Peptides against a protein of PDB entry 3OAK. Designs and how they scored, part 29

Target 1, 145 residues: chain A of PDB entry 3OAK
Amino acid sequence: DDLEQYLDEKILRLKDEMNIAAQLDIDTLNKRIETGDTSLIAMQKVKLLPKVVSVLSKANLADTILDNNLLQSVRIWLEPLPDGSLPSFEIQKSLFAALNDLPVKTEHLKESGLGRVVIFYTKSKRVEAQLARLAEKLIAEWTRP

## One batch from the design tools (peptide; made by RFdiffusion4, then SolubleMPNN)

Design b1_p12_6_s2 (from b1_p12_6, 4 letters changed)
Fold by OpenDDE base, seed 2:
Parts: structure tokens; sequence; C-alpha cells
Structure b1_p12_6_s2 (fold): chain B 145 residues (1-145), chain A 12 residues (1-12)
């Protein structure tokens, strides 16, 4: 119906915005590495984060989020960056929190690649302990019988 | 903003 279409379009637009933000940050960090200009700061994801969190937190959008594979963009946001760093602590924390409240199923994990990335966070020795624990919690929830 | 040192990018 009209509402469903509206919600689909809303999520797909956000998905596009997220992907663009991720790419812009990658470009910024690559340029930082190439030029040595330490004034270059990747901020696009951080700027968009409040909007992402707002959308992910809305219960009425859960089905639309999952059906449109927004989790693929979430996965992209969680991937390591060109400078060898992970996304900001705030991004990690916010996304893990949001994921905890979504009814994520195996099929969503497969189509998004999110499961593999979250497992990465459980294994990394550089991830903050509290975030590693959140990642562990997600994996446990997603893999429980 | 707190950044955390990560590992190499994961393959897609």
Amino acid sequence: as target 1 above (145 residues)
Amino acid sequence: MVEVTGLAPLPE
C-alpha cells in the first residue's frame, strides 16, 4: 500500500545515504594517508549517525529495515577503515545497541554479511571490552536454537 | 572522537 511504499523508499534512501557516507570517509582517509594531511578527518558517518540510529530504533520500521537489507549498510559502516582503524566508538556502540533490538534472522545475516563482521568484533584484540561483549551478545542471540 | 585500531578490511 501507500504507507508500505513510503517506508520502503525512506529506508532505501537512508541506505543510499549510508553507503555514500561510508565511501566519502574512505576517500578522506585514503587521501589523509596519501598526503599526510592530518587535518583531514572522516566525519560523514558520524554526521549521519543520529539519523541512522533514529531509523533503526523505530519498531514500526523493523520489517522495512530487514526487508530492504539495510543491514548491509550497517555492515559496511562497521568494517575496518583504510588507516587500519575501526569506526568510532560511538558508531560501534550505537549500531550494536540498535541491532540488539531488531528481530534479526539468519537470512538477514546472510544477505547482509553482518554476522561475519560482528564476529570480527568478538575476536579483535583492539576492540573495547564493552563493545566486544555487546558483539558476543549479538552472536549468542543470533545463533541460539 | 574515539577511534579504535582495527585489523585489515574484511573481504566482501
Scores: peptide ipSAE 0.028, ipTM 0.618, DockQ to the pose 0.141
Fold by OpenDDE base, seed 4:
Structure b1_p12_6_s2 (fold): chain B 145 residues (1-145), chain A 12 residues (1-12)
Amino acid sequence: as target 1 above (145 residues)
Amino acid sequence: MVEVTGLAPLPE
């Protein structure tokens, strides 16, 4: 119906925005590496983060989020950056917190690749302990019988 | 923006 269509369009727009933000940050950091210009700072994801968190936190959007594989874009946001670093502490913390309240199922993890990435966060010794614990909590919830 | 040192991207 009209509402479902509206919600689909909203989520798909956000998905595009997230993907664009991720790519712009990647491009910025690649250019930083290539040119040595340390004034180049990747800020697109951080700027969009409040909107992402707001959407992820809305219960009425959960089905639309999962059905449209928005979690793929969340996964992209969590992937290592060109310089090998991980996204900011705030991005990790906010996304892990938001994911905790979504009714994520195995099929969503598979189609998005999110499960594998979050497992990475549980295993990495370079991830902040607090964030590793959040990742562990997610994995525990997603893998429970 | 503060980035944290991490590992290389996971293999696909």
Scores: peptide ipSAE 0.030, ipTM 0.648, DockQ to the pose 0.148
Fold by OpenDDE base, seed 1:
Order: structure tokens, then C-alpha cells, then sequence
Structure b1_p12_6_s2 (fold): chain B 145 residues (1-145), chain A 12 residues (1-12)
């Protein structure tokens, strides 16, 4: 119906925006590595983060979020950057918090790759202890019988 | 995108 179509388009637009932001940050950091210009700072994801969190927190969007594999873009945002660093503390914290309230199922984890990435956060020595615990909580909930 | 290697497999 009209509402479903509207919501699909909304989520797909956000998905595209997230993917673009991630790629722009990757390009910025690759250029920083190639040129040695330390003034180059990747900030596109951080700028878009409030909108992402707002959408992920809307209960009426949950089905649309999951059906359109928005979690793939969430996974992309959580992946290590070209220089080996991780996304900002704020991005990690905000996304883990938002994911906690979504009814994520096994099929969504598989099609997005999100499960594997979150497991990474439970094991990495570069992750803040607080965020590692949040990641562990998500894994526990997703593997609940 | 950046490929992440050496990650644990997804739970079955």
C-alpha cells in the first residue's frame, strides 16, 4: 500500500546515503595514506549518524529496516577503515544501542554480515571494554534459543 | 568496501 511504499523508499534512501558516507570516508583515508596529508579527516559517517540513529529507533520502521537489509549498511559502517582503525567510539556506541531494540533474526544476520562483524568487536583488543560488552550482549540476544 | 578478514563464522 501507499504507506509501505513510502517506508520502503525512506529506508532505501537512507541505505544509499549510508553507503555513500562510508565510501567517502574510505576515499578520504586512502588519500591521506597515499599523500601523507594529515589534514584529511573522514567525517561523513559522523555527520549522518544522528539521522541513522533516529531512523533505527522508530518502531514503525523495524520491519522495513529488516526487510530492506539496512543492516548491511550498518555492518559496513562498523568495518575497519583503510588504516586499520575502527569507526569512532560514538558510531560504535550509537549503533550497538540502536541494534539492541530491533527484532533481528538469523536470516537478517546472514544477509547483512552483521553477526560476523559484531563478533569481531567482542574479540578485538582495540575495542573499548564498554563497547565490547555491548557487542557481547547483542550476540547473546541473537543466539538466544 | 573494506574487506574484513579473519572474522569468526556466523552462528548456525
Amino acid sequence: as target 1 above (145 residues)
Amino acid sequence: MVEVTGLAPLPE
Scores: peptide ipSAE 0.026, ipTM 0.609, DockQ to the pose 0.128
Fold by OpenDDE base, seed 5:
Structure b1_p12_6_s2 (fold): chain B 145 residues (1-145), chain A 12 residues (1-12)
Amino acid sequence: as target 1 above (145 residues)
Amino acid sequence: MVEVTGLAPLPE
């Protein structure tokens, strides 16, 4: 119906915006490494974060989010950057919180690759302890008998 | 699709 089509288009647009933001930050950091220009700062994801959080928090969008594999873009945002660093504390915290309220199933984890990334955050020594605990909580919820 | 790098594997 008209509403379903509208919601699909909305989520797909956000998915594209998220992927573009991630790639622009990667490009910025690669250029910083190549040129030594320390004035180059990757900020595209943090600029878009409020919009991402707003969408992920809306219960009426949950099915559309999962059906369109928006979690793949969430996974991309959580991946290590070219210099080996991780996304900002705020990005990690906001995404983990939003994921906790979504009815994520095994098929969604597989098609997005999100499970592997969240496991990484439970083990990495570069992750703040409180965020590692949030990651552990997600894994526990997703693996409940 | 972006290739994932620098991540630990999933436990079996």
Scores: peptide ipSAE 0.031, ipTM 0.649, DockQ to the pose 0.193

Design b1_p12_7_s1 (from b1_p12_7, 7 letters changed)
Fold by OpenDDE base, seed 5:
Structure b1_p12_7_s1 (fold): chain B 145 residues (1-145), chain A 12 residues (1-12)
Amino acid sequence: as target 1 above (145 residues)
Amino acid sequence: SVEEIIEEYLNK
């Protein structure tokens, strides 16, 4: 099917872009630590965030998103950074909100590793209270009988 | 623990 192929390619391109953005930010922060140059700011994920949110919000892309394991890239974006910090507040908030509208199943959590990371957000003292609550909501939904 | 998780991610 031409449409299905088009959608797959769209999601796979975004997945690649997300992974590249994450790696570039990691490289920037590692260089910042190495050199002490505090002018080095990791902004690649933030720049791409609007596109990510736009795609995740499309109901017609849900199956393609889940089938292509885009949630693995979402997990990567949520992981702690080299300096021990978490991704920006806006990234956390936007991704948690977007995840709430996806029909995520156990198999998707396992293949992406997303479940473990979201649980981390429910336990970390570095997470803002409102975002911890969002993470808790997701866990409750995913563990719903 | 959270500390173990953090270490896991920071050391990958």
Scores: peptide ipSAE 0.163, ipTM 0.787, DockQ to the pose 0.206
Fold by OpenDDE base, seed 2:
Structure b1_p12_7_s1 (fold): chain B 145 residues (1-145), chain A 12 residues (1-12)
Amino acid sequence: as target 1 above (145 residues)
Amino acid sequence: SVEEIIEEYLNK
């Protein structure tokens, strides 16, 4: 119906915005590496983060989020950056918190690749202890029989 | 486990 179509389009627009933000940050960091200009700071994801968190927190959007594979864009945002670093502490914390409230199923983990990335966060020595614990909590929930 | 699920998916 009209509402379902509206919600689909809303989520697909956000998905596109997230992917663009991720690519712009990658481009910025690649340029930083190339030029040595330490004033170049990747900020596109950070700027968009409040909107992402707002959408992910809406219970009425859960089905639309999952059906349109928005979790693929969440996975992209969590992946390591060109300089080998991880996304900001706030991005990690906000996304892990948002994921905790979504009814994620096996099929969503497969189509998004999110499971593998979150497992990485449980094992990486670069991850803050409190965020590793959040990642562990997600894995425990997703593997719950 | 999630890892097993992902590995099965990637290797199918």
Scores: peptide ipSAE 0.125, ipTM 0.764, DockQ to the pose 0.059
Fold by OpenDDE base, seed 4:
Structure b1_p12_7_s1 (fold): chain B 145 residues (1-145), chain A 12 residues (1-12)
Amino acid sequence: as target 1 above (145 residues)
Amino acid sequence: SVEEIIEEYLNK
């Protein structure tokens, strides 16, 4: 119906915005590596983060979020960057918190690739302890019968 | 399990 269409379009637009932000940050960091210009700072994801968190926190959007595979974009945002570093602490913290409140199912993990990335966060030495614990909590929840 | 998901993902 009209509402469903509106919500789908809203989520798909956000998904596109997230993907663009991720690519722009990657481009910035690649240029930073290439030129050695340390003044180049990747900030597109950080700028968009409040909007992402706002959407992910809305219970009435949960089905739309999951049905449209927004979690794929969440996964992309969590992936290591070209220089091997991780996304900002704030991005990690906010996304893990938001994921904790979503009714994520196995099928969503498969189609998004999110499971693999979160496992990575439980193992990486570059991850803050508190965030590693959040990742572990998610894994525990997702592996429950 | 997540491990199964990872395996499936890696096999794609």
Scores: peptide ipSAE 0.118, ipTM 0.764, DockQ to the pose 0.066
Fold by OpenDDE base, seed 3:
Structure b1_p12_7_s1 (fold): chain B 145 residues (1-145), chain A 12 residues (1-12)
Amino acid sequence: as target 1 above (145 residues)
Amino acid sequence: SVEEIIEEYLNK
């Protein structure tokens, strides 16, 4: 129906915006490495983060979010960067919090690859303790029988 | 290992 189509288009547009933001940050960091220009700062994901969090927090969008594999873009945002660093603390914290309220199922984890990345956050020594705990909580919830 | 996972993501 009209509402379903509207919501699908909304989520797909956000998914595209997220993917573009991630690529722009990667491009910025690659250029920083290549040129040594330390004034180059990757900020595209941070700029878009409030919009992402807003959408992820809406209960009426949960099915649309999961059906359109927006979690793939969430996974992309959580992946290590070209310089080996992780996304900002704020991105990690906000996304883990938002994921905690979504009815994520095994099929969504497989489709998005998100499960593997979150497991990584439970093991990495570079992750803040509080965020590692949030990641562990998510894994525990997703692996419930 | 975690390092192997990182390398997989960085080189994908």
Scores: peptide ipSAE 0.164, ipTM 0.788, DockQ to the pose 0.176

Design b1_p12_7_s2 (from b1_p12_7, 6 letters changed)
Fold by OpenDDE base, seed 4:
Structure b1_p12_7_s2 (fold): chain B 145 residues (1-145), chain A 12 residues (1-12)
Amino acid sequence: as target 1 above (145 residues)
Amino acid sequence: SVEDIIQKYLDE
């Protein structure tokens, strides 16, 4: 119906925005590495984060989020950066919190690649202990028999 | 690559 179409379009637009933000940040960081200009700061994901969190927190959008594979963009946001570092603490915390409230199923993990990345967060030495525990909690929930 | 970084930790 009209509402369903509206919600699909909304999520797909956000997905596109997230992907663009991620790429822009990658481009910025690559340029920083190439030029040595430490004044170059990647801020696109941080700027968009409030909107992402807002959308992910809406119960009425859960099906639309999952059906349109928005989790693929969430995965992209969580991936290591060109210098091997991780996205900001705030991004990690916010996304893990949002993921905890979504009815994520195995099929969503597979089509998005999110499961693999979250497992990475349970093992990485670069992850804060608090966030590693959140990642572990997610994995436990997703792999529960 | 990103995949290499992730795989490194998954292999641990």
Scores: peptide ipSAE 0.249, ipTM 0.857, DockQ to the pose 0.379
Fold by OpenDDE base, seed 3:
Structure b1_p12_7_s2 (fold): chain B 145 residues (1-145), chain A 12 residues (1-12)
Amino acid sequence: as target 1 above (145 residues)
Amino acid sequence: SVEDIIQKYLDE
C-alpha cells in the first residue's frame, strides 16, 4: 500500500527530527552548565513544535503515529532537562492537548514510557496548575477500567 | 539522571 508506506515514512522522519531536536537542546544546556555562558539557549524543540502539533492533530495519522511509537519522542520532549528544569510551558501545553485527542492504549504507554512521565507531571511542584490538571485528566482516561 | 528525577516523584 503506497499510502501506508508514505505515511510511515512521514512519521518516521518526524520522529528522527524530534529526537535530534531534543538532543541538540540537551547539548546546548550541558554546554551552558559547563561554560557558564548564559547566552546559550535551547530552542530546537520550540522551533519544531508547530510541525509536531500539526502532525499530531491529524486524525488520518493517528494509527501511523501510534504504530510507529512517535509517543516515545513525545515522552523524550517532556522529560526533565539536564539542569533539572522542564520543557517550556508551550511545549507542555501543546503536547498534552494533542495527547488528549489520540486513541492512546496501554500498549502504547508501555512501549513509549509516556505514562510514567505524565504521572510525574501530576506530582511535580514545578508544573503550572492548569497543566497538572491536564496531566491528571490524561491519567484518568488511560487508567479507565 | 532523568530517570532518577522522575522516579523520585513517582515514589511520593
Scores: peptide ipSAE 0.254, ipTM 0.857, DockQ to the pose 0.377
Fold by OpenDDE base, seed 1:
Formats: C-alpha cells, structure tokens, sequence
Structure b1_p12_7_s2 (fold): chain B 145 residues (1-145), chain A 12 residues (1-12)
C-alpha cells in the first residue's frame, strides 16, 4: 500500500526530527553551563512544535503515529532537562492537548515510556496546576478498566 | 540522570 508506506515514512521522519531537536537543545544547555554564556537559549523543540502539533492532530494519522511509536519522541520532549528544568509551558500544554485526542492504549504507553513521564507531571511541584490537571486526566483515561 | 529525577517523584 503506497499510502500506508508514505504515511509511515512521514511519521518516521518527524520522529527523527523531534529526537534531533531534543538533543540540540540539550547540547545548547550543556554548553551554556560549561561556558557560562547566558545568551545561549534552547529553542529547537519550540521551533518544531507547530509541525508536531499539526501531525498529532490529524485523525487519519493516529494509527501510523501509534504503530511507529512516535509517542517515544513525545516522551523525550516531555522529559526533564539535564539541569532538572522542564520543557516550555507551550510544549507541555500542546502535547497534553494532542495526547487527549489520541486512542492511546496500554501497550503504547509501555513501549514509549510515556506513562511514567506523565505520572511525573502529576506529582512534580514545578508543573503549573492547569497542566498537572491535564496530566491527571490522561492518567485516569489510560488506566480506566 | 533524567530517570533518577523522574524516579524521585514516582517514589513520593
């Protein structure tokens, strides 16, 4: 199926782009710590965020997203940074919103590690209250019998 | 590590 192959390739390319963006931001922050140059700002994930949100919002891509474990890259984007800080508020808000509309199953949570990270967001005191509530909602939905 | 940070909160 040509369409199926095209969609797989599209998702896999995005997955790669997301992983690269995450690593570049980590590199920037590590360099900032090493050099003391406070002008160094990690912005690669934020720049790519609109594209990520666009893809995650498309219903016709849901199966492809889940089958190719794009949620692993979503998990990576949500993870704490080396200095313990969290990704930007906009990244958190946008990703939680997008996750709410995906038919995520237990198997997807396990293979991506996303479940553990979202639980982290329900417990972290550094997370904004509104986002903690969104995380709690997701956990409740995913653990529903 | 990132995992250590996450685990701290999971243990609470």
Amino acid sequence: as target 1 above (145 residues)
Amino acid sequence: SVEDIIQKYLDE
Scores: peptide ipSAE 0.244, ipTM 0.853, DockQ to the pose 0.373
Fold by OpenDDE base, seed 5:
Structure b1_p12_7_s2 (fold): chain B 145 residues (1-145), chain A 12 residues (1-12)
Amino acid sequence: as target 1 above (145 residues)
Amino acid sequence: SVEDIIQKYLDE
């Protein structure tokens, strides 16, 4: 119906915005490496984070989020950056918290690739201990019988 | 690549 279509369009727009933000940050960091210009700072994801968290926290959007594979964009945001570093602590913390409240199923993990990336966070030595624990909690929830 | 970085840790 009209509401469902509206929600789909809303989520798809956010998905696009997230993907653009991620790519812009990657481009910024690559340019920083290429030019040595340390004034270049990747901030597009950080700027968009409040909107992402707001959407992910809405129970009435859960089905739309999962059906439109927004988790693929969440996965992209969690991936290592060109210099091998991880996204900001706040991005990790916020996304892991938001993921904990979503009814994520195996099919969503597969189509998004999110499961693989979260497992990475349980193993990476660059991850803060508290965030590694959050990642472990998610994996435990997703692997429950 | 990003995939290589992730795979490195998944192999451990």
Scores: peptide ipSAE 0.245, ipTM 0.853, DockQ to the pose 0.376

Design b1_p12_7_s3 (from b1_p12_7, 7 letters changed)
Fold by OpenDDE base, seed 3:
Structure b1_p12_7_s3 (fold): chain B 145 residues (1-145), chain A 12 residues (1-12)
Amino acid sequence: as target 1 above (145 residues)
Amino acid sequence: SVEEIIQEYLEK
């Protein structure tokens, strides 16, 4: 199936881009810590965020997104950074919003590790209350009977 | 199950 193959390739390319962006930001922050150079700012994820949100919002890509474990890259983007900080407010907000429209199942949470990270956001005192509520909503949806 | 995943997280 040509369409299926095309969609798979599209998602896998994005997944790769997301992973690269995350690693570049980690590298930047590690260097910042090591050198004390406060001019070093991690912004690769922020730059790629619009593309990520665009893809996650497309209904026709839902199956491809889930089948290719793109949620693993979403999880990576949500994890705490080397300096102990969390991803930007915008990244959190955008990803939580996008996740609400995906038919995420238990198997996807398991293979991606996303469930555990989102639970973290429901109880972390470093997270904005607004975003904690979004995380709680996701957990409620995923755990519904 | 999702509940099992949550439990694993809480126990780590």
Scores: peptide ipSAE 0.063, ipTM 0.712, DockQ to the pose 0.071
Fold by OpenDDE base, seed 4:
Structure b1_p12_7_s3 (fold): chain B 145 residues (1-145), chain A 12 residues (1-12)
Amino acid sequence: as target 1 above (145 residues)
Amino acid sequence: SVEEIIQEYLEK
């Protein structure tokens, strides 16, 4: 119906915005590596984060989020950056928190690749302990019988 | 399955 279409379009637009933000940050960091200009700071994801969190937190959008594979963009945001660093602490914390409230199923993990990335966060030595615990909590929830 | 995803990661 009209509402469903509206919500789909809303989520798909956000998905595009997220993907663009991620690519812009990647481009910034690649340029930083190439030029050595340490003044270049990737901030596009951080700037968009409040909007992402707002959308992810809305219960009425859960089905739309999952059906449109927004989690793929979430996964992209969580992936290591060109310099090997991880996304900001705030991004990790906010996304893990938001994911905890979504009814994520195995099919969503597969189509998004999110499962593998979150597992990475449970094992990486570069991840803050408290965030690793959040990642572990997600894995435990997703693997629960 | 999620378990398969985990296993794939561990096998890297």
Scores: peptide ipSAE 0.081, ipTM 0.720, DockQ to the pose 0.106
Fold by OpenDDE base, seed 1:
Structure b1_p12_7_s3 (fold): chain B 145 residues (1-145), chain A 12 residues (1-12)
Amino acid sequence: as target 1 above (145 residues)
Amino acid sequence: SVEEIIQEYLEK
């Protein structure tokens, strides 16, 4: 129906925006490495984060979020960068918090790859302890019988 | 690659 179509389009647009933001940040960092210009700062994901969190927090969007595999873009945002660095503390914290309130199922974890990335956060020694605990909490919830 | 980085930590 009209509402479903509207919500699908909304989520798909956000998905595109998230993917673009991730790529732009990668491009910025690569350029910084190539040119040595330390004034280049990757800020696209951080700028878009409030919108992402707002959408993820809306109960009426949960089905649309999961059906359109928005979690794939969430996974992309959580992935380590090519140089091995991690997304900002704020991105990690906000996304883990938002994920805690979504009715994520096994099929969503598989199709998005999110499960594997969150497991990474439980194993990484570079992750802040409080965020590692949040990641562990998610894994425990998702693997509960 | 990103996958290689993730795999390194998954093996720890």
Scores: peptide ipSAE 0.078, ipTM 0.732, DockQ to the pose 0.435
Fold by OpenDDE base, seed 5:
Structure b1_p12_7_s3 (fold): chain B 145 residues (1-145), chain A 12 residues (1-12)
Amino acid sequence: as target 1 above (145 residues)
Amino acid sequence: SVEEIIQEYLEK
């Protein structure tokens, strides 16, 4: 119906915004590497993060979020950056917290690739201990019979 | 690549 269409469009727009933010940050960091200009700072994801968290926290959007594979964009935001570093602590913390409240199923993990990335966070030595624990909690929940 | 970075840790 009209509401369903509205919600789909809302989520798809956010998905697009997230993908753009990620690419802009990647471009910034690649340029930083190429030029050595340390004043170049990737900030697009951080700027958009509050909106992302707000949407992910809405129970009435859960089905729309999952059906439109917004988790693919969440996965992209969590991926290692061109210089090998990880997204900011705040991005990791906020996204892991938000993911904990979503009824994520196996099919969503497969179509988004999110499971593999979260497993990475459980094994990376560059991840803060508290965030590694959050990642482990997610994996435990997703692999629960 | 991102996949290579991820794989580096997954194989440890």
Scores: peptide ipSAE 0.081, ipTM 0.732, DockQ to the pose 0.387

Design b1_p12_7_s4 (from b1_p12_7, 7 letters changed)
Fold by OpenDDE base, seed 3:
Structure b1_p12_7_s4 (fold): chain B 145 residues (1-145), chain A 12 residues (1-12)
Amino acid sequence: as target 1 above (145 residues)
Amino acid sequence: SVEDIIEKYLNE
């Protein structure tokens, strides 16, 4: 199926781009810590965020997104950074919103590790209250009998 | 590590 192949390749390319962006931001922050150069700012994920949100919002891509474990890259984007900080408010908000519209199943949570990270957001005192509530909503939906 | 940070909160 030509369409299925095209969609798989599209999602896999985005997955690669997301992973690269995350690593570049980590490298930037590590260098900032090592050198003390406060002008170094991690911006790669923020720059790519609109594209990520656009793809995650397309209903016709849901199966492709889940089948190719794009949620692993979403998990990576949500993980704490080397300096102990969390990704930007906008990244958190956008990803939680996008996740709310995906038909995420237990198998997807396990293969991506996303479940544990979202639980982390329900407990962290550094998370904005409104985002903690979104995380709690996701957990409630994913743990339904 | 990132995992250590996550585990710390998950265990609370």
Scores: peptide ipSAE 0.208, ipTM 0.829, DockQ to the pose 0.407; fails the geometry check
Fold by OpenDDE base, seed 2:
Structure b1_p12_7_s4 (fold): chain B 145 residues (1-145), chain A 12 residues (1-12)
Amino acid sequence: as target 1 above (145 residues)
Amino acid sequence: SVEDIIEKYLNE
């Protein structure tokens, strides 16, 4: 129906925005590495984060989020950056919190690749202990029989 | 690559 189509389009637009933000940050960091200009700061994801959190927190969007594989963009946002660093603490914390409230199923983990990345966060030495525990909680929930 | 970084830790 009209509402369903509207919601689909809303989520698909957000996916595009998220993917663009991720790529722009990658470009910024690559340029920082290339030029040595330490004034170059990757901030596109941070700027968009409030909008992402707002959408992910809406219960009425859960089905649309999952059906349109928005979790693929969430996975992209969580991936390590060109310099080997991780996304900001706030990005990690906000996304893990949002994921905890979504009815994520095995099929969503497979089509998004999110499960593999979250497992990475349980093992990485660069992850803050608090966030590693959140990642562990998610994995435990998703692998529960 | 990102995949290499992830694989490194997944294999630890």
Scores: peptide ipSAE 0.209, ipTM 0.831, DockQ to the pose 0.381; fails the geometry check
Fold by OpenDDE base, seed 1:
Structure b1_p12_7_s4 (fold): chain B 145 residues (1-145), chain A 12 residues (1-12)
Amino acid sequence: as target 1 above (145 residues)
Amino acid sequence: SVEDIIEKYLNE
């Protein structure tokens, strides 16, 4: 199926782009810590965020997203940074919103590690209250019998 | 590590 192959390739390319963006931001922050140059700002994920949100919002891509474990890259984007800080408010908000509309199953949570990270967001005192509530909602939906 | 940070909160 040509369409299926095209969609797989599209998602896999995005997955790669997301992983690269995450690593570049980590590199920037590590350099900031090493040099003390406070002008170094990690912005690669934020720059790519609109594209990520656009893809995650497309219903016709849901199966492709889940089958190719794009949620692993979503998990990576949500992980704490080298300095212990969290990704930007916009990244958190946008990703939690997008996750709410995906038919995520237990197997997807396990293979991506996303479940553990979202639980982290329900417990962290550094997370904004509104985002903690969104995380709690997701956990409740995913653990529903 | 990132995992250590996550585990810290999961165990609270």
Scores: peptide ipSAE 0.198, ipTM 0.823, DockQ to the pose 0.379
Fold by OpenDDE base, seed 4:
Structure b1_p12_7_s4 (fold): chain B 145 residues (1-145), chain A 12 residues (1-12)
Amino acid sequence: as target 1 above (145 residues)
Amino acid sequence: SVEDIIEKYLNE
């Protein structure tokens, strides 16, 4: 119906925005590495984060989020950066919190690649202990028999 | 690559 179409378009637009933000940040960091200009700061994801969190927190959008594979963009946001570093603490915390409230199923993990990345967070020495525990909690919930 | 970084930790 009209509402369903509207919601699909909304999520797909956000997905596109997230992907663009991620790429822009990658481009910025690559340029930083190439030029040595430490004044170059990747801020696109941080700027968009409030909107992402807002959308992910809406119960009425859960099906639309999952059906349109928005989790693929979440995965992209969580991936290591060109210099091997991780996205900001705030991004990690916010996304892990949001993921905890979504009815994520195995099929969503597979089509998005999110499961693999979250497992990475349970093992990485670069992850804050608090966030590693959140990642572990997610994995436990997703792999519950 | 990102995949290489992830694989490094997944294989630990």
Scores: peptide ipSAE 0.207, ipTM 0.829, DockQ to the pose 0.410; fails the geometry check

